# Ledger of designs, part 52: peptides against a protein of PDB entry 6NYY

Target 1, 212 residues: chain A of PDB entry 6NYY
Amino acid sequence: KHFEQAIERVIGGLEKKTQVLQPEEKKTVAYHEAGHAVAGWYLEHADPLLKVSIIPRGKGLGYAQYLPKEQYLYTKEQLLDRMCMTLGGRVSEEIFFGRITTGAQDDLRKVTQSAYAQIVQFGMNEKVGQISFDLPRQGDMVLEKPYSEATARLIDDEVRILINDAYKRTVALLTEKKADVEKVALLLLEKEVLDKNDMVELLGPRPFAEKS
Target 2, 212 residues: chain A of PDB entry 6NYY as posed
Amino acid sequence: KHFEQAIERVIGGLEKKTQVLQPEEKKTVAYHQAGHAVAGWYLEHADPLLKVSIIPRGKGLGYAQYLPKEQYLYTKEQLLDRMCMTLGGRVSEEIFFGRITTGAQDDLRKVTQSAYAQIVQFGMNEKVGQISFDLPRQGDMVLEKPYSEATARLIDDEVRILINDAYKRTVALLTEKKADVEKVALLLLEKEVLDKNDMVELLGPRPFAEKS

## One batch from the design tools (peptide; made by RFdiffusion4, then SolubleMPNN)

Design b2_p14_6_s3 (from b2_p14_6, 6 letters changed)
Fold by OpenDDE base, seed 1:
Structure b2_p14_6_s3 (fold): chain B 212 residues (1-212), chain A 14 residues (1-14)
Amino acid sequence: as target 1 above (212 residues)
Amino acid sequence: KAERIIELALKELE
């Protein structure tokens, strides 16, 4: 318990017990986090869920925590499923509310960064090819790109394709599992915090073996 | 390790 609390403080800060959201916003948070949780639950290469919460913490209104495997190498399939899991919140909002919020900004940032890294650092795109460039670090002077403007356009196009493919995959998954997303969201609204055991009780065992 | 936990969070707009 104390160890888990310490982890939470390091990752997201202290819980804001005094921050009260309006019911509609709280509902949005619950369905957003349920989207993350359910996407991760039913994606083969997604990381195991540790905890999902709709209690505000730091700048976060809710969160889903995952415990990734202790691995140093990631496959293209693993990166795709992680992208889908990361898009789960945005997709859930679209499916249940027919609208999107600004809340997914950090998720979209992570997805964008992952997509660019896959294409320009890991050589995982056939059209761009087996290339590896360092991505500009935050605060570094944007030096001249080591490739042509035509290559820049190709990279941008392939990034959009990759993100859109991940998004479509997530839409298909969460549409299929729509009832499960709702179950998780409703239970979050009741309990505010769910762990892996709560998810197993609600949805059944995760269909993929947890490889630790 | 805390550093290995992945957190996906809905962020408030500032």
Scores: peptide ipSAE 0.357, ipTM 0.841, DockQ to the pose 0.200
Fold by OpenDDE base, seed 3:
Structure b2_p14_6_s3 (fold): chain B 212 residues (1-212), chain A 14 residues (1-14)
Amino acid sequence: as target 1 above (212 residues)
Amino acid sequence: KAERIIELALKELE
C-alpha cells in the first residue's frame, strides 16, 4: 500500500480530498474511467491495468493507470489497441449519456498524435506508403512540408480513417461489454478507487495473460 | 517504474 501510494503521488500528484464534484460530473468521470478500464481489459494488446480512480488529482478528475511491458518495437495491432483503450472514456460517455464532454481532450490528443505517427513516421498506412517524416514538435513552426498538398490531404484523410476505425472498434467492444462498463462505473462510484483485483472480482480474470 | 506507467485521465477544462 505505501509503495503504491508513493508511485501514485509521483505520477498523479496528491489527491484533492477537498474537491467535490457534482453528482452528475462524478457519474461522468466514473463511466469515462470505466470505459478506459474495460476497453483495456478486453483488448489483447492493451497494457495491464494497475488502478482506476475517480478521485481528482491535479487537472485529472479521474484516471486509469497501466503498466506497459518494456518494449522498443510496437506493432500496428498494438498501437491500434492502445488507441482503442485511449478512446474508451469518450466512447463510454457516448454510449451511456448520448453526449460527450471536454474531458477526453488529452485522450484525443494522444490518439491524434499516434495516428499521424503511424501514417507519416512509421509507414503503417498502405495508401500513404512506406514513408517516414519527422513530425513537427508541438510549437514548431513548420514552414514547408516535405510532401505535396495532395499527399497532405491523403495523410489527413487516412488519419481520420484510422481514428474512426479505432473509434468504431471501441464502440463495438464497449457496446458488447456495456454491462461490464456499468458494473465498473457503479463500483467506482462506491469505492472511488479500484485495482486489478477488484476488476478480477467484478469481471473475472482478464482474458489475456500478462506479458512481462 | 513510475515513469513507465501510462495514465489515461479525464481532465478538467483548462
Scores: peptide ipSAE 0.350, ipTM 0.839, DockQ to the pose 0.206
Fold by OpenDDE base, seed 4:
Structure b2_p14_6_s3 (fold): chain B 212 residues (1-212), chain A 14 residues (1-14)
Amino acid sequence: as target 1 above (212 residues)
Amino acid sequence: KAERIIELALKELE
């Protein structure tokens, strides 16, 4: 328990106990985090869920925490499922509310970064090919790209395709599991924090073996 | 081990 709290503090910062969300926003957070949790639960290559919370911490209004596998090499399939997990919050908002919020900005950043890395660093896109370029770091001088404008357009197009594919996959999954997302969201609104055991009680055992 | 935990979060607007 103390170790987990220490980890939470390091990763998420201190809980904002004084931050009061309006009921509508709290509901949005609950369904957003439920989307992350359920997406990760039913994706084969998703990371094991540790905890889901709708208690604000740092700049986060809610969060889902995962423990990645101890691995050095990642497959395209693993990266896709991680993208789907990351999109789970946004997709849940769309499914349940018919609207999207700014809350997914960090998720979208992560998805965008992953998509670009897959295409331009890892050579995981057939159209772009077996290339590897360094992505500009924040604050680096925008040097001339080592590829043509046509290649830039191709990269942009393939990034959009990859993200859209991940999004569609997540929509399909969370639509299929819509009742489970709602169960998790409602339970979050009651308990504010769920762990893996709560998820097992609510949804049954995760259908995939957890490898650490 | 702590650095390996991934957190997916809904963020407040900056």
Scores: peptide ipSAE 0.344, ipTM 0.839, DockQ to the pose 0.206
Fold by OpenDDE base, seed 2:
Structure b2_p14_6_s3 (fold): chain B 212 residues (1-212), chain A 14 residues (1-14)
Amino acid sequence: as target 1 above (212 residues)
Amino acid sequence: KAERIIELALKELE
């Protein structure tokens, strides 16, 4: 218990016990986090779920925690499924509420960074080709790009295509599993925190083998 | 091990 709390503190900060969300916002958080959890549950290359919570912590209103296997190399397929699970919250909001919130800002940042990295660092896009350039770090001065403006436009277009493909994939998945997302969301509203065992009890065992 | 945990979170506006 103490160890888990320490990990949570390091990653997400302290729980805000005094923060009270309005019922509608709490519902949004529950369905958002359920979207993450369910997307990860049914994607082959997604990471194992540790915990999902709708208890506010730091600047987070809710969160899903995953423990990836120890690996140094990632495939394009793995990166895609990770993008999909990251989009799960936004997609869930769209499916259940027909509206989106600002809550997915960090998710979209991660997806954007991953997409650019795949295209301009890992050479995973056929149109852009086998290139690798360093991306500017947060806070670094933007220097002149080592490629043409035409290439820059191509990169931007292909990034959008990749993200849109991941989004569509996630929409298809969570639409298929809509009932499961709702089950998880409703249980979150009741218990506020779910672990892997709760998910197994609710949805059955994860259909993909987990490797440590 | 803790550093390898991935967290996907819904965040409030700053």
Scores: peptide ipSAE 0.355, ipTM 0.841, DockQ to the pose 0.204

Design b2_p14_6_s4 (from b2_p14_6, 5 letters changed)
Fold by OpenDDE base, seed 5:
Structure b2_p14_6_s4 (fold): chain B 212 residues (1-212), chain A 14 residues (1-14)
Amino acid sequence: as target 1 above (212 residues)
Amino acid sequence: KAERLIKLALEEQE
């Protein structure tokens, strides 16, 4: 208990006990986090889920926590599944509410950054090719791009394609697992916090062997 | 161990 609380404080910050969400917002958070949790559960290259919570902490209204493997090298497949996990909240909102919220801003930022990195840093796109450029950091006046306008357009197009593909993959997954997302969301609304064991009880064991 | 955790969250609008 104390160790878990310490981890929560480090990752999530201080619990905002004073933040009262309206029931509809709390419901949105529950389904959003359920989307993250379920997407990660059923993606082969996704990191193992540790905890999912709808208790507000810091700027986060809810969160899903994963334990990544200790690795220095990532495959394209791993990066794609991570993108899908990250999109899980937004996709869940779309599937269940037919509307999207601002809550996914950080998720979309992460997805955007990952997509650009895959294409322009890691050379993982066949059309753009085996190139690697430093991405401009926020605040760097990049006056000159090290590539042509044609390449810039190609990068922009391929980033969009990659993100859209990840989004579509996530939609397909969470549509297939819609009932599981619902179960997780409803249980979150009841318990506010779920761990891996709760997920196993609810959904069964994760279909992918956890490499210890 | 905590530094390696990935957090996916819904964030409040500023």
Scores: peptide ipSAE 0.287, ipTM 0.820, DockQ to the pose 0.204; fails the geometry check
Fold by OpenDDE base, seed 2:
Structure b2_p14_6_s4 (fold): chain B 212 residues (1-212), chain A 14 residues (1-14)
Amino acid sequence: as target 1 above (212 residues)
Amino acid sequence: KAERLIKLALEEQE
């Protein structure tokens, strides 16, 4: 208990006991986090879910926590499923509410960074090719790009394609699993925190064997 | 071990 709380404090920050969300906002958070949880549950290369919570911590209104495998090499398929999992919250909001919120800002940032890294650092795009450039870090002077403006446009286009493909994949998945997203969201509204065992009880065992 | 946890969160807008 104390160790888990310490980990939660490090990862999520201090619990904001005083932050009262409006019922509609709390509902949005529950469905957003349920989207992450369910997407990760049904994606083969997604990381195992540890915990999902709608208790506000720090700047986070809710969160899904995953335990990534100890690996140093990532496949294109793994990166795609991670992008889909990361988009799960935004997609859930769209499916259930027909509207999107600002809450997915960090998720979209992560997806954007991953997409650019795949294309310009890892050489994972056929049109751009086997190139690797350092991405400007936050605060670094935008040094002259080592490629033409035509290449820059191509990169931007291929990034959009990759993100859109991940988004569409996530929409298809969470639409298929819509009832499961709702079950998780409703249970979150009741319990505020779910673990892996709660997910197994609710959805059944994860379809993909966790390689230990 | 804690640094390896992936957190996906809905964030409040500042």
Scores: peptide ipSAE 0.271, ipTM 0.810, DockQ to the pose 0.173
Fold by OpenDDE base, seed 1:
Structure b2_p14_6_s4 (fold): chain B 212 residues (1-212), chain A 14 residues (1-14)
Amino acid sequence: as target 1 above (212 residues)
Amino acid sequence: KAERLIKLALEEQE
């Protein structure tokens, strides 16, 4: 209990018990987090879900927590499934509400950073090729890019393609699993917090063996 | 380790 609470504080910040969301906003949060949870549940290379919550903490209105494997190397497939999991909230909003909110800003930032890293740091794009450049750190002077403007345009195009492919994959998945997203969202609205066991009871066992 | 937990969150607009 105390250890879990400490982890929650580190990841989510302090619980904002006094923050009352409007019912419609609370519903948006529930479906957003359900999208993350369900996407991660049905993606082979996604990290296992630990907890999903719609209790506001810090700047977060809700969250899904995953326990990543202790690994130092990531495959292209793992990075793609992580991108899809990260897009799960935005995609759920689109599927259920036909609208998108500003709430996915951090998710989109993470996806954008991952896509650029895959293309310009990890050499995972065939058109850009086997290149590796350091991404500008926050606060570093924007030094001249070590590549041409034509290469810059190619990178930007391939980043957009990669993100769009991840988005389409997530739309296909959550459309197929739409009823499961609904079940998770409704249970979140009732219990506010779900753990892995709640997800197993609701959806059945995760179809992928947890490589412990 | 708490540092390895991935958090996906809906954030408030400031």
Scores: peptide ipSAE 0.279, ipTM 0.812, DockQ to the pose 0.200
Fold by OpenDDE base, seed 3:
Structure b2_p14_6_s4 (fold): chain B 212 residues (1-212), chain A 14 residues (1-14)
Amino acid sequence: as target 1 above (212 residues)
Amino acid sequence: KAERLIKLALEEQE
């Protein structure tokens, strides 16, 4: 208990006891976080879920925490599943509410950054090819892109395709697992915090063996 | 060890 609370403080910040979310917002958070949790649960290359919470901490209204494997090399498949997991919250909102919120801004930023990195840094796109350019850092003068406007357009198009493919994959997954997302969301609304064991009790063991 | 955790969160908008 004390150790978990210490980890929560370090990762999430101080619990905003004064931040009372309206019931509808709390519901949105629960389903959003359930989307992340369930997407990660059923994606082979997603990182193992440690904890999911709808207790507001810092700027976060809720969160899902994962323990990534210690690795320095990532496959295209791993990056895709990570994108899908990251989109899980937004997709859950769409599936359950027919609307989307601003809450996914950081998720979309991460997905966007990953997609660009895959295409222009890691050479993982066949149409763009085996290229590697440094992404302009925020605040660096947009140095002349080392590629043509036509290549820029191609990159932008392929980024959209990659994100849309990840989104569609996530929609398909969470639609199939819709009942599981709801179970997790409802249990979150009751307990506010779930761990891996709660998820196993609720959904059964994760179908992918944790490669030791 | 905490730095290795991935956090996915719904964030409040200011």
Scores: peptide ipSAE 0.289, ipTM 0.817, DockQ to the pose 0.141; fails the geometry check

Design b2_p14_7_s2 (from b2_p14_7 with A9S K10R M11I)
Fold by OpenDDE base, seed 1:
Structure b2_p14_7_s2 (fold): chain B 212 residues (1-212), chain A 14 residues (1-14)
Amino acid sequence: as target 1 above (212 residues)
Amino acid sequence: SNLPDFSSSRIAPP
């Protein structure tokens, strides 16, 4: 308990219990977080959900917390499912509200970074090929890219393709599981915080065996 | 101990 709370403070920041969201914003956050939670629940290579909350913390309005596996190697399939899980909030907003918000900015940043890393660091794209370049870190002088403008365009195009494929996969999943997303969102609006046990009670056991 | 990964809806900085 104390250790989990310490981790939550470090990653999520301090709970802002005094920050009152407007009811419509709170509803948007609930469906956003429900999208993450349900996507993570039904994606084989997603990390198990630990907690989902619509209580604002730090700069966040809500969060879904996952327990990452102790692994040093990631497959292309694992990275794709992680991208889909990360897009779950944005996709949920689109499905339920027909509009998107700025709430997914950090998610889109993570997805963008992952997509570029897959293509230019891990050599996971067939068109770009078996290449590995360092991505410019924040504060690194924009060193000349070690590739042509044509290669830069190819990379940018393949990044968009990868993200769009992940997005479409997430849309298909959350459309299929639309009723489950709504159940989670409604329960979030009632309880504000759900754990893994709440999810099991609501959705049944996760369809993937927890690798011990 | 792997730190939990958080997906969060964030307030866009003004």
Scores: peptide ipSAE 0.105, ipTM 0.783, DockQ to the pose 0.264
Fold by OpenDDE base, seed 2:
Structure b2_p14_7_s2 (fold): chain B 212 residues (1-212), chain A 14 residues (1-14)
Amino acid sequence: as target 1 above (212 residues)
Amino acid sequence: SNLPDFSSSRIAPP
């Protein structure tokens, strides 16, 4: 209990019982979080869902929490599935509402950062090649890029391709699993908080065995 | 680490 509350405080902040969402906003949050949850459930290299909540906390309206594997090395496949899971909220909004909200800002930041890291730090793109550049940190003087403007354009293009591919993959997955996203969203609207056991009861066992 | 934290997702107001 105390440990879970501490983690929840770190992720979401303090529970703001005074923040009343309009029913339509609460519905948007539920479907957004359901998108994350279902994407993570059906992606092999995504981390297992621990908890999903639509109770407003601190600066958040809702959150999903995962159990990351203790790993120091990441494959391209793992990073792609993590990107897809992270796009799950935005994709769910598009599928169910035909519109997108500002709610995915943090998700898109993470996806963007991951895509750039894959291409310019980890050398994971064939067109850009086996290169590794330090990205300027927030607040560092933007030193001159150690590559040409042509390379900069190539990087930008390949980042967009990678993110768009992840987005399309997520659209395909959540379209296939649309009924499951709806089930999770409706149950979230009822219970406000779901755990891994609730997901198993609702969707069945996760198709991918947790590699110990 | 140059990778973002994927252990959680947060929907927040702008």
Scores: peptide ipSAE 0.327, ipTM 0.895, DockQ to the pose 0.801
Fold by OpenDDE base, seed 5:
Structure b2_p14_7_s2 (fold): chain B 212 residues (1-212), chain A 14 residues (1-14)
Amino acid sequence: as target 1 above (212 residues)
Amino acid sequence: SNLPDFSSSRIAPP
């Protein structure tokens, strides 16, 4: 308990109980976090869900916490499922509200970074090929790209395709599991915090065996 | 490090 709380504070920041969200915003957050939680639950290569909360922490209005696998090597399939899980909040907002919010900004940043890394660092795109370039870090002088403008356009196109494919996959999943997303969102609105046991009670056991 | 990963809805910067 104390160790978990310490980790939550380090990663999520301090709980901001004084931040009063309007009921509609709180509802949006609940469905957003439910989208992450349910996507992670039903994606084989997603990290196991530990906790989901709609209590604001640091810069976040809510969060889903996962236990990452102790692995250093990621497959393309694993990275895709992680992207889908990360898009789960945005997709849930679209499915339930027919509108999107700024709440997914950090998620989209992560997805964008992952997509570029897959294509230009990990060589995971067949059209771009077996290449690896250092991505400019934030604050690095934009060094001349070690590739042509045609390659730059190809990279941009393939990044968009990869993200859109992940988005479509997430839409399909959360549409299929729409009732589960709603159950999680409603329970979040009631309890504000759910753990893995709450999720098991609500949705049944995660269909993927935890690799012990 | 077995640090949990977080996805979060963030407050848009003003």
Scores: peptide ipSAE 0.100, ipTM 0.782, DockQ to the pose 0.262
Fold by OpenDDE base, seed 4:
Structure b2_p14_7_s2 (fold): chain B 212 residues (1-212), chain A 14 residues (1-14)
Amino acid sequence: as target 1 above (212 residues)
Amino acid sequence: SNLPDFSSSRIAPP
């Protein structure tokens, strides 16, 4: 309890009980968070869901919390599944509403950062190859890129391909599990907060062995 | 680590 509350404060900030969302926005948040939750549930290399909430906190309208594995080395497959889980909110909005919102901005930022890191720092792209460059940090003067404009274009193209592949994988998954996303979203609208036990009751046990 | 924090997702106003 105290640890969870501490994490909630770090992630979400203080509950803004005064922030009343319109019913349609609250519905969007519920389906967005349900997308994250279900994607994380059915992706083998995603981190297990701890909690999902549609109660506004700090600057957030809703959030999903995961228990990250304590690991120092990440596989390409792990990074892909994390990207897919992170895209789950955006994908859910598309599947259920036929429209997308600005709500996925932070998710897309993370996905973009991960994709660039995979390609230009970890050498995980076959076309770009076994290279590792420092990415400009926020506030670094745009120093001359250590590669040509042609390589820059290739990197940008391969980043888009990687993100699109993750997106398509997430669309396929959440389309297959559409009924489960609906169940989670509807229960979120009722309870506003779900934990791992609620997910087990709704979806059954997570199909992957918990690497404790 | 140059990876983002995937321990949480947050939907927020722009």
Scores: peptide ipSAE 0.329, ipTM 0.894, DockQ to the pose 0.814

Design b2_p14_7_s3 (from b2_p14_7, 4 letters changed)
Fold by OpenDDE base, seed 5:
Structure b2_p14_7_s3 (fold): chain B 212 residues (1-212), chain A 14 residues (1-14)
Amino acid sequence: as target 1 above (212 residues)
Amino acid sequence: STLPDFSSSRIAPP
């Protein structure tokens, strides 16, 4: 308990009990986080869900916590499922509210960074090919790209394709699991925090064997 | 102990 709380404080920040969200915003956060949770539950290569919360922490209004595998190598399929899980919040908002919010900004940043890394660092795109370039870090003067303008355009196009494919996959998944997203969201609005056991009670056991 | 990964809906800075 104390160790878990310490980790949560270090990673998630301090619980902001003083941030009173309007009921509509709290509802949006609940469905957003439910989208992440359910996407992660039904994606084979997503990390196991540990906790989902709509209690604001640090700069976040809600969060889903996962247990990452200790691995150094990631497959293209693993990265795709991670992208889909990360898009789960935005997709849930679209499905349930027919509108999108700024709540997905960090998610979209992560997805964008992952997509670029896959294409230009990991050589995971067939059109761009087996290339690896360093992505400019925040603060690095990007003096010259080591590739042509044509290659830059190709990279940009393929990044958009990859993100759109991940988005469509997530839409399909959460549309299929719409009732499950709603169950999780409603229970979040009641309990504010759910764990893995709550998810098992709502959704049944995760369909993927936890590799012990 | 694997550090937990967090997905968070962030408040857009005002």
Scores: peptide ipSAE 0.100, ipTM 0.781, DockQ to the pose 0.251
Fold by OpenDDE base, seed 2:
Structure b2_p14_7_s3 (fold): chain B 212 residues (1-212), chain A 14 residues (1-14)
Amino acid sequence: as target 1 above (212 residues)
Amino acid sequence: STLPDFSSSRIAPP
């Protein structure tokens, strides 16, 4: 409890009990967060859900928290499942509302950063090959790219392909689990906060062993 | 690490 509250404060900031979302926006947030929660639940290499909330905190309207494994090495499969989990909110919005919102901006930023890192830092793309370049840090002068414009175009194309593949995988998963996403979203609208135990009660045990 | 933090997701106003 105290540890969870400390993490919540770091991630979300102070609860803004005064931010009353419109019912439609609250519904969007609930389904978005349910998408994250369900994607993380059914992806083998995703981190287990710790908590999901639709109570506005700081600048956030809702959040999902995961318990990351202490690991130093990541596989391509692990990075893909993390991307899929991160796309879960956007995908849920598309599936349930037939429209997308600005709510996924931070998720898309993370997915984009991960995709570029996989291709240009970790050498995880067959077309680009076994290359590793430092990505410009925020605020660094964009030094001349150590590769040609043709390679730059190839990188951009392969990033889009990787993200689209992750997106399609997430669409397939959340379409299969559509009823579970709805159950989680409806329960979020009722309780506003769910933990791992609520998810187990609602969906059954997570099908993947928690590697503690 | 050059990887983003996937330990949390949040919806924020633009």
Scores: peptide ipSAE 0.332, ipTM 0.896, DockQ to the pose 0.806
Fold by OpenDDE base, seed 4:
Structure b2_p14_7_s3 (fold): chain B 212 residues (1-212), chain A 14 residues (1-14)
Amino acid sequence: as target 1 above (212 residues)
Amino acid sequence: STLPDFSSSRIAPP
């Protein structure tokens, strides 16, 4: 409890009980968070869901929390499943509403950062090859890229391909599990907060052995 | 770490 609350404060900030969302926005948040939750549930290399909430906190309208694995090395497959889980909110919005919102901005930022890191830092793209460049940090002067403009274009193209592949994988998954996303979203609208036990009751045990 | 934090996701106003 105290540890979870501390994490919640770090992630979400203080509960803003004063922020009343319109019912349609609250519905969007519920389905968005349900998308994250269900994607994380059914992706083998995603981190297990700890908690999902549609109670506004700080500047956030909702959030999902995961138990990160204590690991120092990440596989390409792990990074892909994390990207898919992170896209789960956006994908859920598309599947259920036929429209997308600005709500996925932070998710897309993370996905974009991960995709660039995979391609230009970790050498995980076959077309770009076994290269590792430092990405400009926020606030670094635009240093000359250590590669040609043609390579820059290739990187940008391969980033889009990687993100689109993750997106398509997430669309396929959440389309298959559409009924589960609906169940989670509806339960979120009722309870506003779900934990791992609620997910087990609703969806059954997570199909992957928790690497304890 | 050059990877983003995937321990949480947050939906927020722009």
Scores: peptide ipSAE 0.330, ipTM 0.893, DockQ to the pose 0.809
Fold by OpenDDE base, seed 1:
Structure b2_p14_7_s3 (fold): chain B 212 residues (1-212), chain A 14 residues (1-14)
Amino acid sequence: as target 1 above (212 residues)
Amino acid sequence: STLPDFSSSRIAPP
C-alpha cells in the first residue's frame, strides 16, 4: 500500500483533490479512462490493469495504471496491442461523445513515438525494411538524416498507416465492448478509483491467463 | 520491479 502510493506519486504526481472538474469534463475523463481500461482488459498482449482513476494527479485528469511484465524483448504484436490500449481513451471519447478532446495528447505522443521506433529503430516495417537509426533526442543537433527525402516520406506514410491500423483495431474492439466501457465509466463516476477486483466484478475475469 | 505504466488524460497547457 505505501509502496504503491509512492510509485503513484512519482509517476502520476500528487493528488489534486482540490481541483474540481466540471461535471461534463469529469464525465469525459471517466469515459476516456474506461476506454484505456477496457482496451487493456481485452487485448491479449496488453499489460494487466492495476488501477484506474479519475482523481486528478499532477498534470493528469485521470489515469490507468498497468503492471508491466519484466521483459526486455517486445514483439510487433505486443507493441500493436500497447498502441491500441494507449488509443483507448481517444476512441472511447469518439464513440460516446462524437467529439475528441486534448486529453489524448500524451497518449498520441506515446503512440507516435512507438510507431516511429517500430519503423526506424526495430525494422518492423516491410516497406522501410531492416533499418535502425536513433531518433533525434531533445537537444541533439539535428544531424542530417542518413536517408533521402523520399525515405523520409515513406517513413512518415508508414507511421500514419500503423497508427491508423491500431486506431481502427481499437475502434472495432471498443465498439464490440461498448457496454463494458459504459459500465466502467459509470462506476468510475461513482467510486472515482477502481482496482483489478472491481474490473473482475464488472466484466468477469480477464480472458487471458495472467502469466504468473 | 518495473514501474507501472500510466496512461493519463492531461490538461492541455494554457
Scores: peptide ipSAE 0.114, ipTM 0.784, DockQ to the pose 0.257

